Peptides against a protein of PDB entry 6JX3. Designs and how they scored, part 52

Target 1, 85 residues: chain A of PDB entry 6JX3
Amino acid sequence: AEFRLRPEISVAQTDYGMVLLDGRSGEYWQLNDTAALIVQRLLDGHSPADVAQFLTSEYEVERTDAERDIAALVTSLKENGMALP

## One batch from the design tools (peptide; made by RFdiffusion4, then SolubleMPNN)

Design b2_p21_7_s3 (from b2_p21_7, 8 letters changed)
Fold by OpenDDE base, seed 5:
Structure b2_p21_7_s3 (fold): chain B 85 residues (1-85), chain A 21 residues (1-21)
Amino acid sequence: as target 1 above (85 residues)
Amino acid sequence: PPWQTEPAPRSITVPKLRRRP
């Protein structure tokens, strides 16, 4: 299924990296560079499998670890009300 | 970053990756 942010969540690029803003609560979430990279690719329409392949190709990470990191991030974004289930 | 103090955004992190040479 397509990864999508909730409608109230806005993405901002800052000098310190990607920030997600909840337009209803005003709360901010800061993503570290690796998280931001994954989110950007997911939002661009890449599947988790695509992203895992990208990460293992470009970065010093094993496939299993990349898959786990992506899954954990997606879960976190859903649980924290940023991504649609 | 300065705004990490106030307002303090919550952090969503993935273990940092290093680019392959």
Scores: peptide ipSAE 0.517, ipTM 0.808, DockQ to the pose 0.499
Fold by OpenDDE base, seed 4:
Structure b2_p21_7_s3 (fold): chain B 85 residues (1-85), chain A 21 residues (1-21)
Amino acid sequence: as target 1 above (85 residues)
Amino acid sequence: PPWQTEPAPRSITVPKLRRRP
């Protein structure tokens, strides 16, 4: 399934990294660099499998760990109301 | 940070990765 943000969520780049803003609650979510990279790739239309392959190619991470990190991030974004289920 | 006068943002992190040489 396509990864998409909820309509009320906006993306902003700051000097401190990527931030997701919930326009309804006014709450901000700060992503670290690795999380931001994954979100950017997902929003660009890459599948979680694509992102895992990218991460293992560019970074010192095993495929299983990359897959777990991506899954955990996606779950967090959905549970915290940023991404559509 | 720009939000320093507001409640601190929540954080969502993935373990930091090191680039392959």
Scores: peptide ipSAE 0.511, ipTM 0.803, DockQ to the pose 0.540
Fold by OpenDDE base, seed 3:
Structure b2_p21_7_s3 (fold): chain B 85 residues (1-85), chain A 21 residues (1-21)
Amino acid sequence: as target 1 above (85 residues)
Amino acid sequence: PPWQTEPAPRSITVPKLRRRP
């Protein structure tokens, strides 16, 4: 399924990195660089498999670890009300 | 940071990756 943010969530780039803003509550989520990279690629239309391939090619990470990190991030974003199920 | 006033941001992190040489 396509990765999508909830309608009330906005993406902002700051001097401190990527931030997700909940327009309903006004709450912010700050992403670290690796999380931001994954989210950016997912929002650009890459599948989790595409992102895993990218990570293993560019970074010192095993495929299974990349897949786990992506899955954990996606789950977190969904559970925290940032991404659609 | 821009969130110097409330509400403070929550953090969503993935283990930092190191670029291949």
Scores: peptide ipSAE 0.512, ipTM 0.804, DockQ to the pose 0.548
Fold by OpenDDE base, seed 2:
Structure b2_p21_7_s3 (fold): chain B 85 residues (1-85), chain A 21 residues (1-21)
Amino acid sequence: as target 1 above (85 residues)
Amino acid sequence: PPWQTEPAPRSITVPKLRRRP
C-alpha cells in the first residue's frame, strides 16, 4: 500500500534537517538525514523495496540491513501518529 | 537549533549511512 503522512502532519526543510510538524498538537519530530532520505523517497511513491535497492546501491549498507531500517522507520512513523496505517 | 529550549522536538533516527566511493 502507498506510504502517506497523516493529514495533520506537515513537512518542513530546515537548516537542521527535515522536521515533521503535527499541526494539531504543535509537536515536532526531527529526522536525521538517513531517515529523511527514506521518507522523501517513500513520499515520492517509491516502494520500500525500491528504497532498499536505492540505499544498497548508493550507500555502504547490506540489503537486509536497509530493509530492516526502512521497516523500523515506517513502523515508528505509523505508531507515533505521523503516517497513515 | 532554535528548539534548544523546551519543548524540544522528538527524534526519529535511522543509523547513519556512508556513501559508496
Scores: peptide ipSAE 0.507, ipTM 0.803, DockQ to the pose 0.493

Design b2_p21_7_s4 (from b2_p21_7, 9 letters changed)
Fold by OpenDDE base, seed 3:
Structure b2_p21_7_s4 (fold): chain B 85 residues (1-85), chain A 21 residues (1-21)
Amino acid sequence: as target 1 above (85 residues)
Amino acid sequence: SWWETEPAPRSITAPELRRRP
């Protein structure tokens, strides 16, 4: 299934990085650089496997660790009401 | 700066990575 944000979530770019806004609650989430990179690629239509391959190619990270980091982030986004299940 | 108003933003993070040389 394709990664998608919930319809009430908006993406904003700031001088301090990517921010997600819940238009209903007014809550903000600030993403660090790694999280923003992963989210951007997922939103662009890359699969988690594609993102893991990208991370291991560009950064000093093992495939298993990249996959874990992506999965943990996706879970967090879903649990915090930002991404669709 | 507009997002720095209360309530403070929550954080969603992933482990920082070092680029390959």
Scores: peptide ipSAE 0.604, ipTM 0.853, DockQ to the pose 0.615
Fold by OpenDDE base, seed 5:
Structure b2_p21_7_s4 (fold): chain B 85 residues (1-85), chain A 21 residues (1-21)
Amino acid sequence: as target 1 above (85 residues)
Amino acid sequence: SWWETEPAPRSITAPELRRRP
């Protein structure tokens, strides 16, 4: 399934990095650079496999670690109510 | 700025990465 944010979640770019904002509750989450990079690529329509390939090409990370990092982040986003299941 | 209001935002992170040369 395509990665998607929940409809109430919006993305904001701040001086401190990417923020995900819940337009209903006003709650928000700050992403670090790596998380923001992954989320942006997923939202742009890249698959987790595409993102893993990108990360291993551009950064000093092994494929297995990149895949694990992406999976863990996606899980966190879903569990914390930002991404759709 | 709105993101500087209390309480501070929660964080979602992935491991920091170093760019290849």
Scores: peptide ipSAE 0.604, ipTM 0.854, DockQ to the pose 0.627
Fold by OpenDDE base, seed 2:
Structure b2_p21_7_s4 (fold): chain B 85 residues (1-85), chain A 21 residues (1-21)
Amino acid sequence: as target 1 above (85 residues)
Amino acid sequence: SWWETEPAPRSITAPELRRRP
Protein backbone atom coordinates (compact mmCIF):
# COMPACT_ATOMS: atom_id res chain seq x y z
CA ALA B 1 0.00 0.00 0.00
CA GLU B 2 2.03 2.91 -1.33
CA PHE B 3 1.32 6.40 -0.04
CA ARG B 4 0.27 8.64 -2.91
CA LEU B 5 -1.26 12.07 -3.29
CA ARG B 6 -4.42 12.49 -5.32
CA PRO B 7 -3.74 13.61 -8.92
CA GLU B 8 -5.24 17.06 -8.34
CA ILE B 9 -2.93 17.78 -5.40
CA SER B 10 0.21 19.82 -5.97
CA VAL B 11 3.15 20.28 -3.63
CA ALA B 12 4.62 23.74 -3.19
CA GLN B 13 7.66 24.70 -1.18
CA THR B 14 7.27 28.10 0.44
CA ASP B 15 9.34 30.30 2.71
CA TYR B 16 7.15 29.07 5.56
CA GLY B 17 7.23 25.37 4.65
CA MET B 18 5.36 22.85 2.53
CA VAL B 19 1.92 23.60 1.12
CA LEU B 20 -0.48 21.16 -0.52
CA LEU B 21 -2.86 22.66 -3.08
CA ASP B 22 -6.01 21.10 -4.50
CA GLY B 23 -6.11 22.29 -8.10
CA ARG B 24 -9.82 21.57 -8.43
CA SER B 25 -11.25 23.19 -5.32
CA GLY B 26 -8.54 25.77 -4.70
CA GLU B 27 -8.21 24.63 -1.10
CA TYR B 28 -4.73 24.41 0.31
CA TRP B 29 -3.05 23.30 3.52
CA GLN B 30 0.09 24.48 5.22
CA LEU B 31 2.14 21.72 6.82
CA ASN B 32 4.34 22.23 9.84
CA ASP B 33 7.91 20.97 9.78
CA THR B 34 7.16 17.55 11.23
CA ALA B 35 4.24 16.89 8.89
CA ALA B 36 6.29 18.02 5.89
CA LEU B 37 9.15 15.74 6.86
CA ILE B 38 6.86 12.72 7.14
CA VAL B 39 5.09 13.49 3.85
CA GLN B 40 8.38 13.95 2.02
CA ARG B 41 9.67 10.60 3.24
CA LEU B 42 6.44 8.82 2.34
CA LEU B 43 6.41 10.36 -1.13
CA ASP B 44 10.01 9.22 -1.58
CA GLY B 45 8.78 5.66 -1.15
CA HIS B 46 9.60 5.01 2.48
CA SER B 47 7.09 2.91 4.39
CA PRO B 48 5.49 4.17 7.60
CA ALA B 49 7.80 1.77 9.43
CA ASP B 50 10.80 3.31 7.67
CA VAL B 51 9.63 6.77 8.63
CA ALA B 52 9.09 5.75 12.25
CA GLN B 53 12.63 4.39 12.39
CA PHE B 54 13.94 7.59 10.87
CA LEU B 55 12.09 9.77 13.37
CA THR B 56 13.22 7.80 16.40
CA SER B 57 16.82 7.84 15.21
CA GLU B 58 16.96 11.57 14.43
CA TYR B 59 14.60 13.00 17.04
CA GLU B 60 13.72 12.58 20.70
CA VAL B 61 10.56 10.58 20.15
CA GLU B 62 9.52 7.09 21.19
CA ARG B 63 8.69 4.50 18.53
CA THR B 64 5.05 4.20 19.57
CA ASP B 65 4.61 7.97 19.49
CA ALA B 66 6.25 8.19 16.06
CA GLU B 67 3.98 5.46 14.72
CA ARG B 68 0.91 7.19 16.12
CA ASP B 69 1.95 10.56 14.68
CA ILE B 70 2.50 9.06 11.24
CA ALA B 71 -0.78 7.16 11.28
CA ALA B 72 -2.73 10.21 12.41
CA LEU B 73 -1.15 12.37 9.72
CA VAL B 74 -1.84 9.84 6.96
CA THR B 75 -5.44 9.57 8.12
CA SER B 76 -5.80 13.34 8.10
CA LEU B 77 -4.36 13.59 4.59
CA LYS B 78 -6.79 10.97 3.32
CA GLU B 79 -9.81 12.43 5.10
CA ASN B 80 -9.04 15.91 3.79
CA GLY B 81 -8.83 14.65 0.21
CA MET B 82 -5.09 15.04 -0.29
CA ALA B 83 -3.97 11.40 -0.28
CA LEU B 84 -5.43 8.41 -2.08
CA PRO B 85 -7.05 5.80 0.16
CA SER A 1 3.02 35.33 -1.37
CA TRP A 2 0.19 33.78 -3.38
CA TRP A 3 -0.68 31.38 -0.56
CA GLU A 4 -1.16 34.25 1.88
CA THR A 5 -4.15 35.61 -0.05
CA GLU A 6 -7.77 34.66 0.50
CA PRO A 7 -8.72 32.15 1.50
CA ALA A 8 -6.18 31.56 4.24
CA PRO A 9 -4.65 28.10 4.19
CA ARG A 10 -5.80 25.46 6.59
CA SER A 11 -3.25 23.56 8.64
CA ILE A 12 -2.10 19.97 8.70
CA THR A 13 0.30 19.34 11.54
CA ALA A 14 2.16 16.69 13.45
CA PRO A 15 3.70 17.15 16.89
CA GLU A 16 6.94 19.11 16.87
CA LEU A 17 10.08 17.12 17.53
CA ARG A 18 13.45 17.90 19.09
CA ARG A 19 16.56 16.66 17.35
CA ARG A 20 18.76 14.27 19.25
CA PRO A 21 22.12 15.82 20.19
Scores: peptide ipSAE 0.604, ipTM 0.853, DockQ to the pose 0.630
Fold by OpenDDE base, seed 4:
Structure b2_p21_7_s4 (fold): chain B 85 residues (1-85), chain A 21 residues (1-21)
Amino acid sequence: as target 1 above (85 residues)
Amino acid sequence: SWWETEPAPRSITAPELRRRP
């Protein structure tokens, strides 16, 4: 399944990093650098597997850890109403 | 920035990573 934001969610780039804004509630979420990187790649159409490969190649992280980090982030985004299930 | 006038956002984070040399 393709990673997609909910239609009411928009992306904003700030001096403090990426922000996801819920246009209906006005609630917004600030992403740290790693989360922003993962989200950007997912939104660009890369699969979680693609992102894991990217992370392990560019950063000091093992494949298993990268996969877990991505999965946990995606889960968080879904649970907090930012990404479609 | 526009968001500075709004309530502080919640945070979504993933573990910080160090770039390979």
Scores: peptide ipSAE 0.601, ipTM 0.850, DockQ to the pose 0.648

## One batch from the design tools (peptide; made by RFdiffusion4, then SolubleMPNN)

Design b2_p22_1_s1 (from b2_p22_1, 10 letters changed)
Fold by OpenDDE base, seed 3:
Structure b2_p22_1_s1 (fold): chain B 85 residues (1-85), chain A 22 residues (1-22)
Amino acid sequence: as target 1 above (85 residues)
Amino acid sequence: YQRPSIAPVPAELREEVLSAFA
């Protein structure tokens, strides 16, 4: 399934990085550079596998670690009500 | 390389961040 944000989630770029707003709860979440990169690529239609390949090619990170990091982030976004299941 | 992270926006920056969504 494609990665999608929940309808009540808004995205903004700030001087502090990407921020997500939950319009229902009023909570704001900031993403570090790596998280923002992953989210942006997923939203652009790239698969988690595509993102993992990208990370390993651009950073000193092992494929297994990249895959774990992506999966963990996606899980967090879903569990925190930011992304659709 | 830093592991991806999400964190709540601190109260001190709330108003500034809010304006970014306007």
Scores: peptide ipSAE 0.696, ipTM 0.917, DockQ to the pose 0.899
Fold by OpenDDE base, seed 1:
Structure b2_p22_1_s1 (fold): chain B 85 residues (1-85), chain A 22 residues (1-22)
Amino acid sequence: as target 1 above (85 residues)
Amino acid sequence: YQRPSIAPVPAELREEVLSAFA
């Protein structure tokens, strides 16, 4: 399953970090640094497992925690209408 | 390491953020 943003979602880099704009609703969402990193790697084609491995190698986080955090973020992005199911 | 998070952009910052989009 490939991670993709919905077609109406635009991405920008700001002083506040990565921001997503929903072109239909007009809503803006900001991602913290960790979320932005995860989204960027997923959009680049890395799997959630790849991202989890990356997080554990680059940061002091347990594998189980990384996997949970990635899954929760992806779920939130889908539920908030930013990512495709 | 910080847990990933998303949050709405406050209305007060929307004009500035909008300018960052192409």
Scores: peptide ipSAE 0.694, ipTM 0.917, DockQ to the pose 0.852
Fold by OpenDDE base, seed 2:
Structure b2_p22_1_s1 (fold): chain B 85 residues (1-85), chain A 22 residues (1-22)
Amino acid sequence: as target 1 above (85 residues)
Amino acid sequence: YQRPSIAPVPAELREEVLSAFA
């Protein structure tokens, strides 16, 4: 399924990295550089598999670890109400 | 390689961060 942020979520680039604002709750979430990279690529239409391949190609990380990290991030974004289920 | 992470923005930084959404 396509990765999408919830409609009430706004995105900004800050000195602290990518930040997400939930317009309903008023909560702010900051993403580290790796998380921001993953989210950006997913929003651009790349699959988790595409992102995993990218991470293993650009960084010293094993495929299995990359896949787990992506899955964990996506789960967190959904559980925190930032991404659509 | 740094594992991806998300964290709440501290209240002390919210005003500064909010300006980035303008």
Scores: peptide ipSAE 0.694, ipTM 0.917, DockQ to the pose 0.876
Fold by OpenDDE base, seed 5:
Structure b2_p22_1_s1 (fold): chain B 85 residues (1-85), chain A 22 residues (1-22)
Amino acid sequence: as target 1 above (85 residues)
Amino acid sequence: YQRPSIAPVPAELREEVLSAFA
């Protein structure tokens, strides 16, 4: 399914990397470079499989590790109320 | 390769981060 952020979530680029703001709770979340890359590609319409392929082609990471990392990140974003289920 | 991570922004950085959303 399509990866989407919840409507109350805003995105900004900072000197510390990508940051997400929950407009209702006021919570700020910072993403490291890898997480930001994954989120950006998912928001652009790439599938998790696309992102996994991209990571394995660009970095020293095994396909299974990339897939598990993407899944874990997506789960965290949903559980923290940032991404739609 | 770094494993992806997400973490709350420390309170001391909130002011600076807020400015990035303006």
Scores: peptide ipSAE 0.696, ipTM 0.918, DockQ to the pose 0.883

Design b2_p22_1_s2 (from b2_p22_1, 10 letters changed)
Fold by OpenDDE base, seed 3:
Structure b2_p22_1_s2 (fold): chain B 85 residues (1-85), chain A 22 residues (1-22)
Amino acid sequence: as target 1 above (85 residues)
Amino acid sequence: YERPSIAPVPAELREEVLAAFA
């Protein structure tokens, strides 16, 4: 399924990196560089497999680790009410 | 390679971050 943010989530770029705002709760979440990269590519329409391939080609990380990291991030975003299931 | 991470914005930066959404 397509990765999408919940409608109440806003995105901003700050000096501290990508930040997500939950307009419902007023909570702000900051993403580190790797998380921001993953989210940006997913929002651009790349699949998790595409992102994993990208990470392994650009960084010293194993494919299985990249896949785990992407899955964990997506799960966290969904559980924190930022991404749609 | 740094593992992806999300974290709450610290209180000290809240006002500055809020302005980024205006």
Scores: peptide ipSAE 0.696, ipTM 0.916, DockQ to the pose 0.912
Fold by OpenDDE base, seed 2:
Structure b2_p22_1_s2 (fold): chain B 85 residues (1-85), chain A 22 residues (1-22)
Amino acid sequence: as target 1 above (85 residues)
Amino acid sequence: YERPSIAPVPAELREEVLAAFA
């Protein structure tokens, strides 16, 4: 399934990194650089596997750790109402 | 490698952050 943000979510690039705004709740969420990178690649159509490969190739991280980190982030984004299920 | 994280924007920064959405 394609990763997508919920329609009420807006994205901005700030001095604090990528920020998401929930237009319904008014909540703001800051993403650190790694989270922003993952989200950007997923939104661009890359699969979680693609992103994991990218992370392992660019950073000192094991594949299993990258996969877990991506999965945890995606779950968090869905649970916090930022990403579509 | 920094693990990915999300966190709420503190109230003190909300106005400044909101400006980035304009």
Scores: peptide ipSAE 0.693, ipTM 0.916, DockQ to the pose 0.891
Fold by OpenDDE base, seed 1:
Structure b2_p22_1_s2 (fold): chain B 85 residues (1-85), chain A 22 residues (1-22)
Amino acid sequence: as target 1 above (85 residues)
Amino acid sequence: YERPSIAPVPAELREEVLAAFA
């Protein structure tokens, strides 16, 4: 399944990292560096499996941990109204 | 490796963050 942000969500790069703005609620959300990396790759069309492989290749993280972290992030983004189901 | 996280932007930073949006 393709990862997409909701249409009302805008993205900006700031000194604090990637920030998402919900144009309807006015809420702002900031992502840490790892979350931003994951979101950027997903938006570029990479699968969660691709991203997990990337993380294990670039960073000292176990595959199972990377997979869990990606899944948890995606779930959070959907539940907080930032990503489409 | 730092685990991914999201957090609300503090109210104190909203004006600065808003300026980053076109």
Scores: peptide ipSAE 0.693, ipTM 0.916, DockQ to the pose 0.864
Fold by OpenDDE base, seed 5:
Structure b2_p22_1_s2 (fold): chain B 85 residues (1-85), chain A 22 residues (1-22)
Amino acid sequence: as target 1 above (85 residues)
Amino acid sequence: YERPSIAPVPAELREEVLAAFA
């Protein structure tokens, strides 16, 4: 399924990295570099499998770890009301 | 490789972050 942010979520790039704003709650969430990279690629249409392949080819990380990290991040984004289910 | 993380923006950075959305 396509990864999408909820309509009330805005994105900005800051000196501290990618930040997401929930327009309803007023909460700001900051993503570290790895999380930002994952989100950007997912929003660009890449699948979690694509992203996992990318991470293993670009960084010193095992495929299984990359897959678990991506899944955990996506789950967190959905649970925090930032990404659509 | 750093594990991905998400966290609330601390109050100290709120003003600066807000400006980034203008």
Scores: peptide ipSAE 0.695, ipTM 0.917, DockQ to the pose 0.912

Design b2_p22_1_s3 (from b2_p22_1, 7 letters changed)
Fold by OpenDDE base, seed 3:
Structure b2_p22_1_s3 (fold): chain B 85 residues (1-85), chain A 22 residues (1-22)
Amino acid sequence: as target 1 above (85 residues)
Amino acid sequence: YERPSISPVPEELLEEVLSAFE
């Protein structure tokens, strides 16, 4: 299944990076640069494998670490009610 | 390479962030 944000989630770009608003709870969450990059690519339709390959090609990170980081981020977004299951 | 992270928007930045959604 493709990565999608929940319908109540809004996205904005700020001087401090990508921010997500949960319209139901009123909570604001900020993503660091790496998290924003991952989310943007996933929303564009790239698979987690695509994103892992991108990270390893652009940064000094091992494939296993990149895969773990992507999976952990996606899990966090789902658990925080920002991404669809 | 920095590990990806999600965090609450600090109280100090909330006013600035609010304007980004208007």
Scores: peptide ipSAE 0.711, ipTM 0.929, DockQ to the pose 0.907
Fold by OpenDDE base, seed 5:
Structure b2_p22_1_s3 (fold): chain B 85 residues (1-85), chain A 22 residues (1-22)
Amino acid sequence: as target 1 above (85 residues)
Amino acid sequence: YERPSISPVPEELLEEVLSAFE
């Protein structure tokens, strides 16, 4: 399924990494470098499988761990109202 | 490799972050 941010979410790049603003709640969320990388690739149209392959090729991480990390991040983004279900 | 994480923006950084959205 396509990964998309909710329409009320704004994105900014800062010296501290990617930040998301929820226009409804007023909450600001910062993503660490790995989370930002994953989100950027998903928004660019890469599948979670694509991202997992990318992570295993670029970093010292096992495929299973990468897949779990991506799934957990996506779930968090949805639960926090940042990504569409 | 660092596990991906999402966290609230600290109060100390809020002013600078606000500027990034202007």
Scores: peptide ipSAE 0.711, ipTM 0.929, DockQ to the pose 0.906
Fold by OpenDDE base, seed 1:
Structure b2_p22_1_s3 (fold): chain B 85 residues (1-85), chain A 22 residues (1-22)
Amino acid sequence: as target 1 above (85 residues)
Amino acid sequence: YERPSISPVPEELLEEVLSAFE
């Protein structure tokens, strides 16, 4: 299904990278550059497979590692209440 | 290539980060 942030999540670009605010809990989360790139592409409508292909083309990373990293990030975002299931 | 990561914003950065959402 389509990757989406929860409605209570706000996004900002900062000098420290992409930051997410959970409006209900008041918690702030920072994403490193790779995580921000993945999230942005997913929000743009690219599939995890698309993102994996992109990562392998832009960085020295194996497809299997890229797929694992994307899956782990998405899981974390869902578990921390930032992304919709 | 860095593995993707998320982490809590440290207390000392919250004031600056808060302003980014205003």
Scores: peptide ipSAE 0.710, ipTM 0.928, DockQ to the pose 0.903
Fold by OpenDDE base, seed 2:
Structure b2_p22_1_s3 (fold): chain B 85 residues (1-85), chain A 22 residues (1-22)
Amino acid sequence: as target 1 above (85 residues)
Amino acid sequence: YERPSISPVPEELLEEVLSAFE
């Protein structure tokens, strides 16, 4: 399934990293560098498997940990109302 | 490797962040 942000979500690149604005709630959320990297790749059409491979190739992280981290982030984005189901 | 995280923008940075959306 395609990863997409909800229509009311705006994205900005700041000196502090990627920030998301929920236009309905008015809440601002900041993503750390790793989260921003994952979101950017998912939005670009890469699968979670692609992202996991990328993380294990670029960083010292086990595949299982990368997969868990990606899944947890996606879940958080959906639960916080930022990503579409 | 830093685990991915999402967190609220601190009040201290809110004005600066708001400017990035304009």
Scores: peptide ipSAE 0.710, ipTM 0.929, DockQ to the pose 0.897

Design b2_p22_1_s4 (from b2_p22_1, 8 letters changed)
Fold by OpenDDE base, seed 2:
Structure b2_p22_1_s4 (fold): chain B 85 residues (1-85), chain A 22 residues (1-22)
Amino acid sequence: as target 1 above (85 residues)
Amino acid sequence: YERPRIAPVPEELREEVLSAFE
């Protein structure tokens, strides 16, 4: 399914990396560089498979690890109310 | 390769981070 942020979530680039603001709760979440990369590609319309291929091509990471990392991140974003189910 | 992570922004940094959303 298509990855999308919830409508109340705002995105900004900061000196501390990509940050997400939940406009309802007022909570801020920071993403490390890898998480930001994954989120950006997903928001751009790339599939998780596309992102996994990208990670294995650009970084020294096994396909299985990349897939697991992407899935775990997406799950976390959904569970923390940042991404739509 | 660093594993992807999300974490809350520390209270001490919130004011600075807020400016990035203005």
Scores: peptide ipSAE 0.689, ipTM 0.918, DockQ to the pose 0.901
Fold by OpenDDE base, seed 1:
Formats: sequence, structure tokens, C-alpha cells
Structure b2_p22_1_s4 (fold): chain B 85 residues (1-85), chain A 22 residues (1-22)
Amino acid sequence: as target 1 above (85 residues)
Amino acid sequence: YERPRIAPVPEELREEVLSAFE
């Protein structure tokens, strides 16, 4: 399934990186640069496999580590109510 | 390479962050 943010989530770019606002809870969440990059590519329609390949090409990271990192981030976004299951 | 991180915005930065959504 495609990666999507929940409709109540707003996105902004700040001096502190990408920030997400949950319109229901009023909570704010910040993403570091790597997390923001992953989210941006997923929202653009790239698969987790595509993103993993991108990370290994652009950064000194092993494929298995990239895959783990993407999976962990997606899980966190879903568990914190920011991404649709 | 920095591992991806997500964290709550600390209260001290809330007003600054709120401004970015206006």
C-alpha cells in the first residue's frame, strides 16, 4: 500500500527540520533530516525498496541498515498516529 | 549517515514551530 499521512496531519518546514502537526491532539513532532528525506520520497511514491537504494547510494550506509531504518521510521509514524496503516 | 529520528517538539520551541503553520 502507498505511504500516506493521516488527513489531520499538517506539514511544515522549519529551522529545526520537517515538523508535523496532529490536528486532533495538537501535538507537534519533529523529524531529523534523514527522516524527512525518507518521508518525502515515500510521499512522492517511491517504495521502501526505492528509498533504501537511494540511501545506500547517497550515504555511507549498508542496505540492511537502511531497510531497518526505513521500517522503524514508518512504524513510528503509524504508531504515533501520523501515517495511515 | 544519521539514523532517522522522530521526536516531540519541546515546549520551549512550540511557539516558534506554530508560526511555521500559519
Scores: peptide ipSAE 0.690, ipTM 0.918, DockQ to the pose 0.900
Fold by OpenDDE base, seed 5:
Structure b2_p22_1_s4 (fold): chain B 85 residues (1-85), chain A 22 residues (1-22)
Amino acid sequence: as target 1 above (85 residues)
Amino acid sequence: YERPRIAPVPEELREEVLSAFE
């Protein structure tokens, strides 16, 4: 399924990395560089498998670890009301 | 390689971050 942020979520690029604003709660969330990279590629239409391949080709990370990390991040974003289910 | 992480923006950075959304 296509990864999408909830409509109340705004995105900004800052000196501290990607930041998400939840317009309903007023909460701000910061993403580290890896999380931002994953989110950006997913929003651009790449699949989790595409992202896992990208991570293993660019960084010293095992495929299994990359897949787990992507899945955990996506789950977190959904459970925290930032991404659509 | 760093594991992906999300975290709340600390209070000290709130005003600065807010300006990025204006």
Scores: peptide ipSAE 0.691, ipTM 0.918, DockQ to the pose 0.909
Fold by OpenDDE base, seed 3:
Structure b2_p22_1_s4 (fold): chain B 85 residues (1-85), chain A 22 residues (1-22)
Amino acid sequence: as target 1 above (85 residues)
Amino acid sequence: YERPRIAPVPEELREEVLSAFE
């Protein structure tokens, strides 16, 4: 259940925030600050539950909303070919 | 709290963003 990016995905930090590059398609995706924070923590080995707890402790967001947001982001990353299924 | 979002990089910013990967 480890969150991992696909091998063809590269990550860069830009003035506009975290950006992902698909080396095969050449497509670029930008993440807003919240998305970048979630991805960074997941890549560091934190579980979605850990990330949800972090979000609720740092921001005005309910646990259920945080969990949904994380799940939706992960789904999007997988569907867009950035994260491994 | 801002909901997490991903979006395509605008075409006009592609060159600048590419440089960040070099």
Scores: peptide ipSAE 0.691, ipTM 0.918, DockQ to the pose 0.909

Design b2_p22_2_s1 (from b2_p22_2, 10 letters changed)
Fold by OpenDDE base, seed 3:
Structure b2_p22_2_s1 (fold): chain B 85 residues (1-85), chain A 22 residues (1-22)
Amino acid sequence: as target 1 above (85 residues)
Amino acid sequence: SLEEALAELERFGPRRRLEVRV
């Protein structure tokens, strides 16, 4: 399934890095660089597997660790109302 | 507006953080 943000979520670049803002509640989340990279690639249409391969090719991280962290991030984004189920 | 909200964010910092370790 395609990864998509909820319609009320806006993406912005700030001095703190990438931020996701809920326009209805006013709540916002700062992403660290790795989280931002993952979100950007997912929004660009890459699969979690694609992103995991990218991370392992560019950084010294194990494939299983990359996959786990991507999955955890996606879960958090959905549970916190940022991404569509 | 979104612009005003972002300005407040820059001033007060983020309410929540979402971070990946690796």
Scores: peptide ipSAE 0.191, ipTM 0.681, DockQ to the pose 0.800
Fold by OpenDDE base, seed 1:
Structure b2_p22_2_s1 (fold): chain B 85 residues (1-85), chain A 22 residues (1-22)
Amino acid sequence: as target 1 above (85 residues)
Amino acid sequence: SLEEALAELERFGPRRRLEVRV
């Protein structure tokens, strides 16, 4: 399924990095640069496999580590009410 | 605006942080 944020989530680029704001609860999250990069590519329609390949090409990281990090981030985004299941 | 709301929220720091280490 397509990766999508929940409709109540707003995205902003700040001096501190990407911020996700829940417009209903007022809760907000700050992403570090790597997390933001993953989210941006997923929102652009890239698959987790595409993103893993991208990370291994841009950083000195193993494919398995990239895949694990992406999976963990996606899980966190869903469990914390930022991304749709 | 969204930008104004975020600026106000940032004064208190983020409630949560998501970090990925590669």
Scores: peptide ipSAE 0.203, ipTM 0.689, DockQ to the pose 0.685
Fold by OpenDDE base, seed 4:
Structure b2_p22_2_s1 (fold): chain B 85 residues (1-85), chain A 22 residues (1-22)
Amino acid sequence: as target 1 above (85 residues)
Amino acid sequence: SLEEALAELERFGPRRRLEVRV
């Protein structure tokens, strides 16, 4: 399924990196660079498999590790109310 | 701006971090 943020979530680029803000609760999440990169590519329409391949080319990580990290991030984004299920 | 609002939120509001170790 297509990765999408929930309507109440705003994205901001700050000096400290990407931030996701929940406009309803006022809660926000600061993403590190790798998390931001994954989110950006997913929002651009890349599949998790595409992103995993990309990460393995940019970082010294195994494909399986990249896939696990992406899956964990996506799960967190959904469970924490940032991304649509 | 949104960034300015976030800066204020950073000072006074709920903050969480979501990080990938890679």
Scores: peptide ipSAE 0.204, ipTM 0.699, DockQ to the pose 0.588
Fold by OpenDDE base, seed 2:
Structure b2_p22_2_s1 (fold): chain B 85 residues (1-85), chain A 22 residues (1-22)
Amino acid sequence: as target 1 above (85 residues)
Amino acid sequence: SLEEALAELERFGPRRRLEVRV
């Protein structure tokens, strides 16, 4: 399944970093750099496996940890109304 | 508007944070 943001969600780069803004509810979420990187790559069409490989190559992170963190982030994005199911 | 919302965000900061460990 393709990762996509909900249509009401806007992406912005701010002094606080990457922000996801819900134009309907007014909720907005600041992502740290790693979360932003994951979201950006997923939106570009990379699979979670691709992103995990990227993280392990760029940082000293175990593959299993990367996969878990990516999965947790995706789940959070969906549960908090930022990403489509 | 988005522009207004971003201006408010810059002033008051984000409501929520979503962070992944490096």
Scores: peptide ipSAE 0.175, ipTM 0.683, DockQ to the pose 0.816

